# Designs tried in a protein design run: peptides against a protein of PDB entry 5VZU. Part 87

Target 1, 271 residues: chain A of PDB entry 5VZU
Amino acid sequence: GRTLEDIFHEHMQELILMKFIYTSQYDNCLTYRRIYLPPSRPDDLIKPGLFKGTYGSHGLEIVMLSFHGRRARGTKITGDPNIPAGQQTVEIDLRHRIQLPDLENQRNFNELSRIVLEVRERVRQEQQEGGHEAGEGRGRQGPRESQPSPAQPRAEAPSKGPDGTPGEDGGEPGDAVAAAEQPAQCGQGQPFVLPVGVSSRNEDYPRTCRMCFYGTGLIAGHGFTSPERTPGVFILFDEDRFGFVWLELKSFSLYSRVQATFRNADAPSPQ

## One batch from the design tools (peptide; made by RFdiffusion4, then SolubleMPNN)

Design b2_p16_5_s2 (from b2_p16_5, 8 letters changed)
Fold by OpenDDE base, seed 3:
Structure b2_p16_5_s2 (fold): chain B 271 residues (1-271), chain A 16 residues (1-16)
Amino acid sequence: as target 1 above (271 residues)
Amino acid sequence: SAREEKLKELKELFNS
């Protein structure tokens, strides 16, 4: 019978052959583009930069993490047979925090799935409502042919006097109980474990996370066929590590900061 | 579909 080692070797040979075919087909059309590191901003969740991770079967991939207001983006620096370089492999919505349950309930994939899908439906509703407001606002500028009706000088109606007694309407300031946003304890992360049935390449992932956010990941077939976005969870572990749970794929990708310092990698200041 | 291909690829990777 084929051993697991035989299957692994056959699969690795196929991946190497595919990589060779892709590189050889485009040999005459190679365009080199300089990559600049995104500038760090004070409000960035972590320092932006290059992260190494595993995506699918392709082994080691490089992703650029960048922050764009209330969104974070992972951009592929390395292409794979499915998704070319320069594509946004992950898009993170920093408005929609995912609250993980206790460690026992984190093992339940259906519980995580419920939480993520509820957030996905909220994001869809917000997009529909914002689309309707933008649609209704444009419809009313029909060209009113404002016929110039002549300015008749309407007369000075007289100044009636001031005597309005101050009604002490003691409007009780309704205690807007500002739901004290419990200051997100920026301190100790919560215990973290992958749900049962979520595949990880290894068990060497952080067992504590700071926070999680709703996001979407890009998936495609070979040659970037039928690209689609799938729901997931961005997991911030620390300053140098994040993960992405691909919910529908039941997989986990771990990303670790590239510790190499690059000279002259900053974008030129816009002159 | 892209999902089916990616699921196949993931199964091949994680079952090896």
Scores: peptide ipSAE 0.090, ipTM 0.758, DockQ to the pose 0.277
Fold by OpenDDE base, seed 5:
Structure b2_p16_5_s2 (fold): chain B 271 residues (1-271), chain A 16 residues (1-16)
Amino acid sequence: as target 1 above (271 residues)
Amino acid sequence: SAREEKLKELKELFNS
């Protein structure tokens, strides 16, 4: 069994190594930024704030959860060898709710993968359509005053007449069942389990969730090389706990609210 | 490099 001393020694080595990597990565240019808690809004899914997470091999992480209209963001307060502090570790689309299947089908990773990838494709389509509307609006170059070239009087080609009767083909309007946006009713919690083959640092995660949303997580190589967004699921457990399933990484991160009250951590009122 | 060696040591610690 590892002694408490062995665990402390290992943890100290880990912290020293992480510090060495970060200081070497940024040419010893350490900037200290004051962290302010985001103001709470009435429409926020939960109270914004600091959350303590477990992220795979990276150990203990601190993330700031904030709300931005129909989007939520997790911002890294702690950096790691891959992703520096201040990066958006998760971006959540609060428009795209993930409906989890029953508890038996939640064990099937392929079913979760299907559901997430279908939502990912919808999000991509919406982004392409919204990108086209923003592009077309700039193209109206004002009419150049083309000079009045003279009126040549070209001829009266003739009056072909015929009568063709209007057939009243009364095509029934197919009821486009508008998929009613079921309001995000704060429904009773549903049973929750991780899919088989999704790694969690601990099996001690909430076995009931309130709701899930589509999101993307940031992944990178060491030294923040080749950063990319990977699809995932934001899982709201309660007011103080959320998770993120990294679909491609087959990993789960659990985040719990930091219960410590910070004096003078409120954002200064915008003057 | 010293960074690569420390990255290796760190990976070994995180995977232990």
Scores: peptide ipSAE 0.017, ipTM 0.580, DockQ to the pose 0.122
Fold by OpenDDE base, seed 4:
Structure b2_p16_5_s2 (fold): chain B 271 residues (1-271), chain A 16 residues (1-16)
Amino acid sequence: as target 1 above (271 residues)
Amino acid sequence: SAREEKLKELKELFNS
C-alpha cells in the first residue's frame, strides 16, 4: 500500500508539475502588482498586515489581514492551485465571538461543531432579515402623487372628561438586575487546545488564546472550481499570531506576522 | 455525495 509519505511525495510532485505547467504556458510572463499595507485604526483588533501561514502541501503562504468595521479579512497574497492570489481566504465576523469551553471540552470536536453551527445559523438569520429591510426600503419611494384630497372642515365637538380616581397601586418595580455582562477582560488569555481529530502540520501552536470569532474560509477545487465558503473559527492568540479552524475539513491553519519592516509600504493618502 | 468527495479531496490537499 502507498505510505502517507508516498502520497505526500506524489501530491507534491503533482503540485510542482502544475506550477511548472502554469508558468511555462505563458512563457513565464508574470504580472506583478504593488501591495500596500492597510492603515492601522484604533478600533482594529490587532495591527493589520502580512501574516505567514505554513500549512497544507502549498508550503509558504502569505495573507494580508485587514479590518473592515465589524469584519476582518484574510486576503491571499500568494495563490495556490485552488485559491488564486487576491481572494479572501478567510472572512471573520467580529460581531460573533466564539466562546470556547474549558480545556477538557475543547477536545470534543462535536461541541465545537455545535457552537460554530449555532453561530452560523444566527448569521444566516441576520442576513435574511437585513436583506428584507434593504429590499422594502427601495420599493416605497414610488412618488405617490398624493392627490390633494380637499380639506373638508368638520369641526365637532368638545366632550368632557370624567374624573377617574387615582388608584395608587404602587407596584414595586422589580429590580431586574441586568447582570452587567462584565466586559470580558480583553487581556486574559484562556487555555487552548485543538479538538481531537483536527489536524495541524505541527503541534507547535499557542496553547493560550485571547479570543475567538466565527468566520468562513474559502475552499475550491483545482483551478478555483466550485468555490464555496466553509464555516470555521478564527482564533486570536496574540498581536502577532492567529489561527483558523476549518470545521468541515477538520484542519487548522496557523498564521504568524511577517516581522519585516517595509519601506514605502503604506497606502498612499487618498488624493 | 459529491460534497463529501470534494471535502475529502480538499482535506487531503490541506493536510498533505
Scores: peptide ipSAE 0.038, ipTM 0.735, DockQ to the pose 0.557
Fold by OpenDDE base, seed 2:
Structure b2_p16_5_s2 (fold): chain B 271 residues (1-271), chain A 16 residues (1-16)
Amino acid sequence: as target 1 above (271 residues)
Amino acid sequence: SAREEKLKELKELFNS
């Protein structure tokens, strides 16, 4: 049988070969681009910046996390054989918070799938409605020819009669104590566990999360063939760590902040 | 499909 060492060696050889092929293909066309760190804003969910992904055989993935109003984006700084550098590996909708169930129900992959697919359907409906409002705003400038609608005489429908029975029954209005939705305490993390059957490279992921959001991840074949967006969950653990659950792939990617300080990496002030 | 290739790549990774 193949040993784990044989599989690791074959896989490392394939990665080295892919890296060699890509390096050799780009040898004549290596474009170096300066990367600027996005400026931090007060309304940013966490400080934007570089994060290290530890998922897959590709070893080290660097992603830039940035905030764009009610959206966050993970942009690949490192390319891989499937997705080149500069692509948006994850897009996060900060309008669509995902509420995780209790710790027992978090183990149920079908429950997480239900929650994510319901949010995906809401996002699709909002996109269709927003497309309709943009379409209807152009159509209504047709000249309202005020054709005078002729006043059709309102036929007097007859006054049916008076019957008056006064039945008393004084049913006490049970005070439906509206269970005040406790404002989701923005500060206390909830217990977190991956669903059964979601693959993680490391069991050493944070067991507490601050909040979750709906997102989509980019997937493609080798050479960026047939790129598509797949639904997932962005999980904020803390100021320096986030995860992404790839729902359809049944996989989890953990990202940790790059602690290195870069001189002169700040974006030039917009003039 | 690109999805099946990425799923295969991920499975090969997590089963190693």
Scores: peptide ipSAE 0.073, ipTM 0.747, DockQ to the pose 0.290

Design b2_p16_5_s3 (from b2_p16_5, 7 letters changed)
Fold by OpenDDE base, seed 2:
Structure b2_p16_5_s3 (fold): chain B 271 residues (1-271), chain A 16 residues (1-16)
Amino acid sequence: as target 1 above (271 residues)
Amino acid sequence: SEREEKLAELRKLFNS
């Protein structure tokens, strides 16, 4: 029977061969493009920039994190055999915060799956409604021919009578204890653990997270065949670290800020 | 399905 080691070696040989093939195919047609760092905005969740990801056999992945109003994007700087450079590997919806359960329930993959799929359905509904509002706004400029609707006469419906008595029942105003919306503790991180059965390259990930958001990851076959978006969770750990949980893949990618300063990498100011 | 096969291959890549 094939050993786990034989399967690992065969898989690594296939990845090396694919890397050789695609690199050699592009060697004759390498287009170099300058990459600019996105400008930082005050409302950005963290400073935008280059992040180093590590997950599975792909090894080192470089992504550019950027903010676009209520959306964040991870753009591939490094391509792989499935997804070329310049593609949006992750798209984050900053309108849809994921509330993680307590640390005990965070270990339950089915609970995380439920929460993410409920948010996915809300996002789908909002996209359908926003598509209808954009459609209906164009249709209503039909000329309202002001047909003067004739004033049909007010029939005087009659004055029915009198009496019913003033029963006193002094029902105590039950103090609706306004459940004080606990101010979203914007500052203290929540304890964080990966669900059981989610693979990480190592167990050395931050055990506290600041915020989580709904997002989608890009997946494709070799040569960028049948590209699609799969649901996941963006996890902000700190100013320099974020993660992405790939729900359908049961995998976790950790991204850390590239601590390099690049001269002349700032985007030219829009004139 | 073809999609399930693609997801299975991607799981091997991500979880190896």
Scores: peptide ipSAE 0.419, ipTM 0.928, DockQ to the pose 0.629
Fold by OpenDDE base, seed 1:
Structure b2_p16_5_s3 (fold): chain B 271 residues (1-271), chain A 16 residues (1-16)
Amino acid sequence: as target 1 above (271 residues)
Amino acid sequence: SEREEKLAELRKLFNS
């Protein structure tokens, strides 16, 4: 029988060969596009820019992280046999925070799956409701015939009167002790661990995270066949590191900021 | 299903 190692080697050889064929087919028809770094905004969750992704057999990927109001986007700078360059590998909904459970319950994949799927259903509901409001507004611009109806005079409505009595009823206000939500100490990161059965290329990921958000990752077959969005979790570790948990794939991708400075990478001012 | 096969292939890619 083929060993797991034999299957791995055959699969890696196939991927390398596909990557080589894909790159070689374009040698005579290369369109170069200049990549510009997105401008930083004060309200950006972290500084936008280039990040080096590490996950599985794809090796090293370069992704551009950018912010678009309440959405973040990871755009592939490097393509692979499944997803070409310029595609949005991850889309993050900054409106939908994921609250991770305690460290013990973070090991439970089913708990993370429940939390993510509940948020996915909320996102679907919001999309359905917002779709109805956009449809009704376009209808009746009927011609406003400007008939100048005359200014009839405001009649003086009169001053009536007096009395009603002071009924006493002293109903005791029950002390609903509003449990003061202790302000979540915004400064200390939460302990972080991957669920059991989520694969990481290495176990060298940050064990503390700042915050998490709902997101979707792009998955496709070879040659970008049947592309779809799959649910996941964006994990902000720090200013220079984030992760993405691919829920259906049971995989984790770690992204680290590219520290290289580029002298001529600023986007031209929008004219 | 074709989707499950695709997910299985992608899991191999990500976990290798």
Scores: peptide ipSAE 0.350, ipTM 0.911, DockQ to the pose 0.620
Fold by OpenDDE base, seed 3:
Structure b2_p16_5_s3 (fold): chain B 271 residues (1-271), chain A 16 residues (1-16)
Amino acid sequence: as target 1 above (271 residues)
Amino acid sequence: SEREEKLAELRKLFNS
């Protein structure tokens, strides 16, 4: 009978073969592109830059994190047999914060799944509503041939008199209950644990997180077949570490900043 | 389904 060891060896051989095929197929068509580090902006959630991630048996991958207003993007610097370099491996919606439950309820995968899927549905609704407003606005610019109706002289309507009795309508200032902006607890991060049944290759992940956001990850078959976006959670741990929970894959990827300083890696100033 | 097979393969890749 196949041993667990036989199955592991066969799987590793297949992965090595796929990596070899992927690297060898393009050996004759190597395009070198210079990568520039994105400029840091004051409003960036963390400093943009290169992060190293682990994707199980794919091994170590390099991702560029960048900020684009209310969105963050992880762009693959290293390709793999499924997803080539230059693809957006993760897209984060900074408008849609995920609130993690208490530590006990964080162990429940179904609770995390519920929270993420509710946010996904809100994002879909917002996209549909915004699509309708953009569609209706374009339809009304039919060329109204405004025939030049002749300017009839508007008669001088008489100046009715000044009797401005000031009605003291004491409009009670409706107590706009300022929804108490829960003070952005810039404090100690929330306790964090992965749900039961979410695989992590490394158990040495941060046990506290600053904030979480809704996002999508790119998944594909070998050779970039049937590419699709799958829902997930971006987890900001600190200035140098973030995670992504792949909800449908039940997997966690940890990303750590590449601490190497690159000389002349800044984008050329726009001329 | 082809999608479920793809997800199963990806789970193996991510969890190995």
Scores: peptide ipSAE 0.388, ipTM 0.921, DockQ to the pose 0.633
Fold by OpenDDE base, seed 5:
Structure b2_p16_5_s3 (fold): chain B 271 residues (1-271), chain A 16 residues (1-16)
Amino acid sequence: as target 1 above (271 residues)
Amino acid sequence: SEREEKLAELRKLFNS
């Protein structure tokens, strides 16, 4: 049988060949785009900026992390044969914190899968409910054609019936336990380990994480065919490191801040 | 399925 090394070598050869074909085909058409760092906001989970990711055979990837209210995004700066540059490789929902279990239960992939899939279902429900509210608001502007339909007559006033006492059934207002938005307290770091069967390129990931959030990763075939979002977990380790667990891929990507100071990388002030 | 095949290729890619 082909060894994992044989598969890796063949796939690396294919990726190198694809990269070579793409670079050679575009050698005369390389559009250099200046990348500006996103402006930092006070409410940003960490400073936005460039991060270098380690994916398996893709090697080194560069992503831009940016914050958009209750969402964070990783935008590909480096393209690959599956996903071109400029695509949102990861989207993080900062409303949906993932609570990791204890260190022993973190080794259980099925437990992580359960937690992530439960959050995914909540996100889908919220999207359906928000879609219905946006849909119902448009329907009521039916043009009142004021057809002047005629004055037909006075029919009479029948009278009677009696006094039925309104029982004051004081239905106690059920305390809608407002799911207390636990403030994004900078929680004390918790022990972190990858589940068994989640591949990491190296074991040199942080063994303590600050917080985790539900997210989705972008996956596609070669040439960006059939692109879709797959569920995962964004792991914030510290100010300069985060990870993403690709649940369906059983893979972990570690991202580390690019420490290079770029002269004039700040976005031009909106004039 | 085509999706399972895509996921299998992506697993090779990410886990290599």
Scores: peptide ipSAE 0.442, ipTM 0.934, DockQ to the pose 0.655

Design b2_p16_5_s4 (from b2_p16_5, 9 letters changed)
Fold by OpenDDE base, seed 3:
Structure b2_p16_5_s4 (fold): chain B 271 residues (1-271), chain A 16 residues (1-16)
Amino acid sequence: as target 1 above (271 residues)
Amino acid sequence: SSREEKLAELKRIFNE
């Protein structure tokens, strides 16, 4: 009978062969594009840059992390047989923080799934509401042929007198219950563990996280067939490490900053 | 095992 080891070796051979075919078929059509590091902004969650990560079965990949207002993006620098270079492997919504439960409940995949799917539904509702407001606003600019109605002289309405009795309407200042900004616990990160049944290729992941956000990951078949966005969780561990939990795939990808300094990698200043 | 199912799912994604 095939052992798990035999199945793993066969699968690895297939992946290596597909990677070889993919790289060899396009050898004559290589387009070289210079990659610039994104400029760091003060409001960036962490310093943008290159990260190395493990994506599914493809092994080691390079992604560029960049910040775009309330969104973060992971762009593939290395392509694979499924997703070509330049695609957005992850999109993170920094508006939608994921609150992880306690360490015991973090082991429950169904609890994480519930939390993520509730946030996904809120994001969908916000997109539908924003789509309706944008749709109704464009419909009303029918060209009103303003026929020039002749300027009838408006008669001088008489100046009624000044009797401004100041009504002391003592509007009680409604106690704006300042939603207690839960003090940004800049403190020690929350204990972190992967849910049971989430596969990690590396068990050596950080056991504490700073914060989590809702995001989507790109998945596709070989040759970029049937590309779709799947829900997930972006996990910020520290300044140099983040993870992504692929919810539907029940997988975890760990990304670590490329510590290499690149000379002349800064984007040219906009002229 | 969850690993075999995932390997089969990966094989599906790769062989489609």
Scores: peptide ipSAE 0.021, ipTM 0.621, DockQ to the pose 0.104
Fold by OpenDDE base, seed 2:
Structure b2_p16_5_s4 (fold): chain B 271 residues (1-271), chain A 16 residues (1-16)
Amino acid sequence: as target 1 above (271 residues)
Amino acid sequence: SSREEKLAELKRIFNE
């Protein structure tokens, strides 16, 4: 049988070969595409722009973060052996906030998995319902032939009688203490820790998060074979840092803003 | 299953 060491060696050789093929393809046929920074909007969760991340064995990844109404997107600027440049590595649904449990329960991967899969099912239901509303809106323009349904006569059902007595029982109005919706503390970060068994390349990640959202990540085999979307959690740490937990992969990617200013990188204003 | 093998392969690629 293949040893774990044989499998590791074969994989490292394949990654080196793929990196060599890609590098050699770049040397032989460099297609340069101009990248524009997305314009910032007041309603953007954070300033859009370039982020550097670590993604497993691929090392340094550059992603463009952009906002599209209630969705955010991470677009690959750097390709890898699995996913080419220009693909959407992450898609974030800003309608579906993930509520992290307390710090003790955040260590439980099964609890995070439960929360994410419940949100995934809600997103799937909303997509089915929204597909039905778009379908039903076209079908109802059938001509309502106004067939005059004949007025069937009101049968006078009889006047049953009178009596039952007015028992007084003055049950005290139990003060329904309206559980004061604790104002969503929009400003104070929640303590954050990765679940046990989620791999991170660096243990030096922010230990406080601002907000979390449901999202999906793109995964593929070498050469972009069998691409699929896997569920995950987008974690906003601050204005310059976010993470993504790949639920099925049990991995964490940390992204930090590229602090370089680029001249003439702004998108032309839509005329 | 073929999905578990693919997921194990993907986990290897991403967690090394």
Scores: peptide ipSAE 0.024, ipTM 0.660, DockQ to the pose 0.543
Fold by OpenDDE base, seed 5:
Structure b2_p16_5_s4 (fold): chain B 271 residues (1-271), chain A 16 residues (1-16)
Amino acid sequence: as target 1 above (271 residues)
Amino acid sequence: SSREEKLAELKRIFNE
């Protein structure tokens, strides 16, 4: 059996290697940036701030949660060998609520996958439609070069013909059932379980969640190679805890609020 | 694929 010392030594070697990769990747340019807590807004889903993640061998990860209208973002405060500090590890679309099934069907990874991929397709369609409206607005300012091209003539008026009766086919306007934006009711907490085959670092996650949203997580190779966004689910448990299900990775990240009060961590008021 | 290798490596890293 590995001794606690062997595990500690391997973890220390991994941390040293991680630190070496980071320091070498950034040409030993260690930039210390002061972190300010984002200002809270009345419409924020929960209080923004620092959250600690426990979801991998990298140990303790710190993420800043912030709200940007109908979007939330998790920004890495701690880097890992794959994703440097300052990157947006998660981006949550607060327009696209995920409805989890009952507790029995929540264990089915394929059901969660179906739900998430359907929402991903809607998000992609909305992005394509919004991209077309922005494109069409620019096309009309073609300069009217007023070339005065000449007066050529009168050709004639042929005349005919008849009366075809307009049939008043009163097609009833099909009630477009406006998908009622169910107000973001602070839904009563629902039972929550991870799907079978989703890896969690521990089983000590909340077994009740308030609401879920579609989101994307950032993944990369070592040294931030080939970064891409993968679909996932943001799980709001309570005011101080959220999770992210990485759908393609089949993994779960749990984040808990950092309860430490930081003196002078508030953003300076815009003067 | 580089993705499957990364996924296997990530799974290894998450399960240790």
Scores: peptide ipSAE 0.022, ipTM 0.628, DockQ to the pose 0.545
Fold by OpenDDE base, seed 4:
Structure b2_p16_5_s4 (fold): chain B 271 residues (1-271), chain A 16 residues (1-16)
Amino acid sequence: as target 1 above (271 residues)
Amino acid sequence: SSREEKLAELKRIFNE
């Protein structure tokens, strides 16, 4: 039978061959596009910029993390055999924070799966509701031709009626104990571990995270065939590191900030 | 299913 090693070897050969075909098919005609770093905003979760992923058979990947209101986006700067450069490899919903359980329950993949799928369902409901509001808003501008229906003068009636007594019923305002939104503990990391059965290329990942959010990752077959979004968890470790748990894939990708200062990498001010 | 095959393929690609 094929060993696991044989399967990996054959696949690595296939990926190398595919890379060779892609590079050779175009006679080394590479199109270069200038990339600008996104400007930092005060409300950005972390400084936007370039992050390095080193995971899977893809080897070295560069993604740009950017913030777009209540969404974050990882854009591929390097393409791979599945997903071309310029695609949004991850989309993060900053409205939907994921609360990780204690460290023991974090090892349970089914618990993480439950939490993520519950958030996924909420996101779907919100998208359906927001789609209806956008649809109804267009329907009401039908020009009601205000036919000037004539000013009929209807008159009279004066009726007086009576003295209804002030019933004092002092209904005690039930203290709606506003569940104090525990102030988002801005700064205390929580212990972090990958669930059992989530593959990571390296066990050297941060064992403490700041916060997690619901997100979706882009997956596709070779040549960007049948692209789809799969649910996952964005994990912010610190200012310079984040991860993504691919729930359906049972995999983890770690990204680290590119520790370089780029001269003239800022977007030109819109003139 | 074609999805399971694709998922297995994608798992292979991501986990190598």
Scores: peptide ipSAE 0.023, ipTM 0.668, DockQ to the pose 0.560

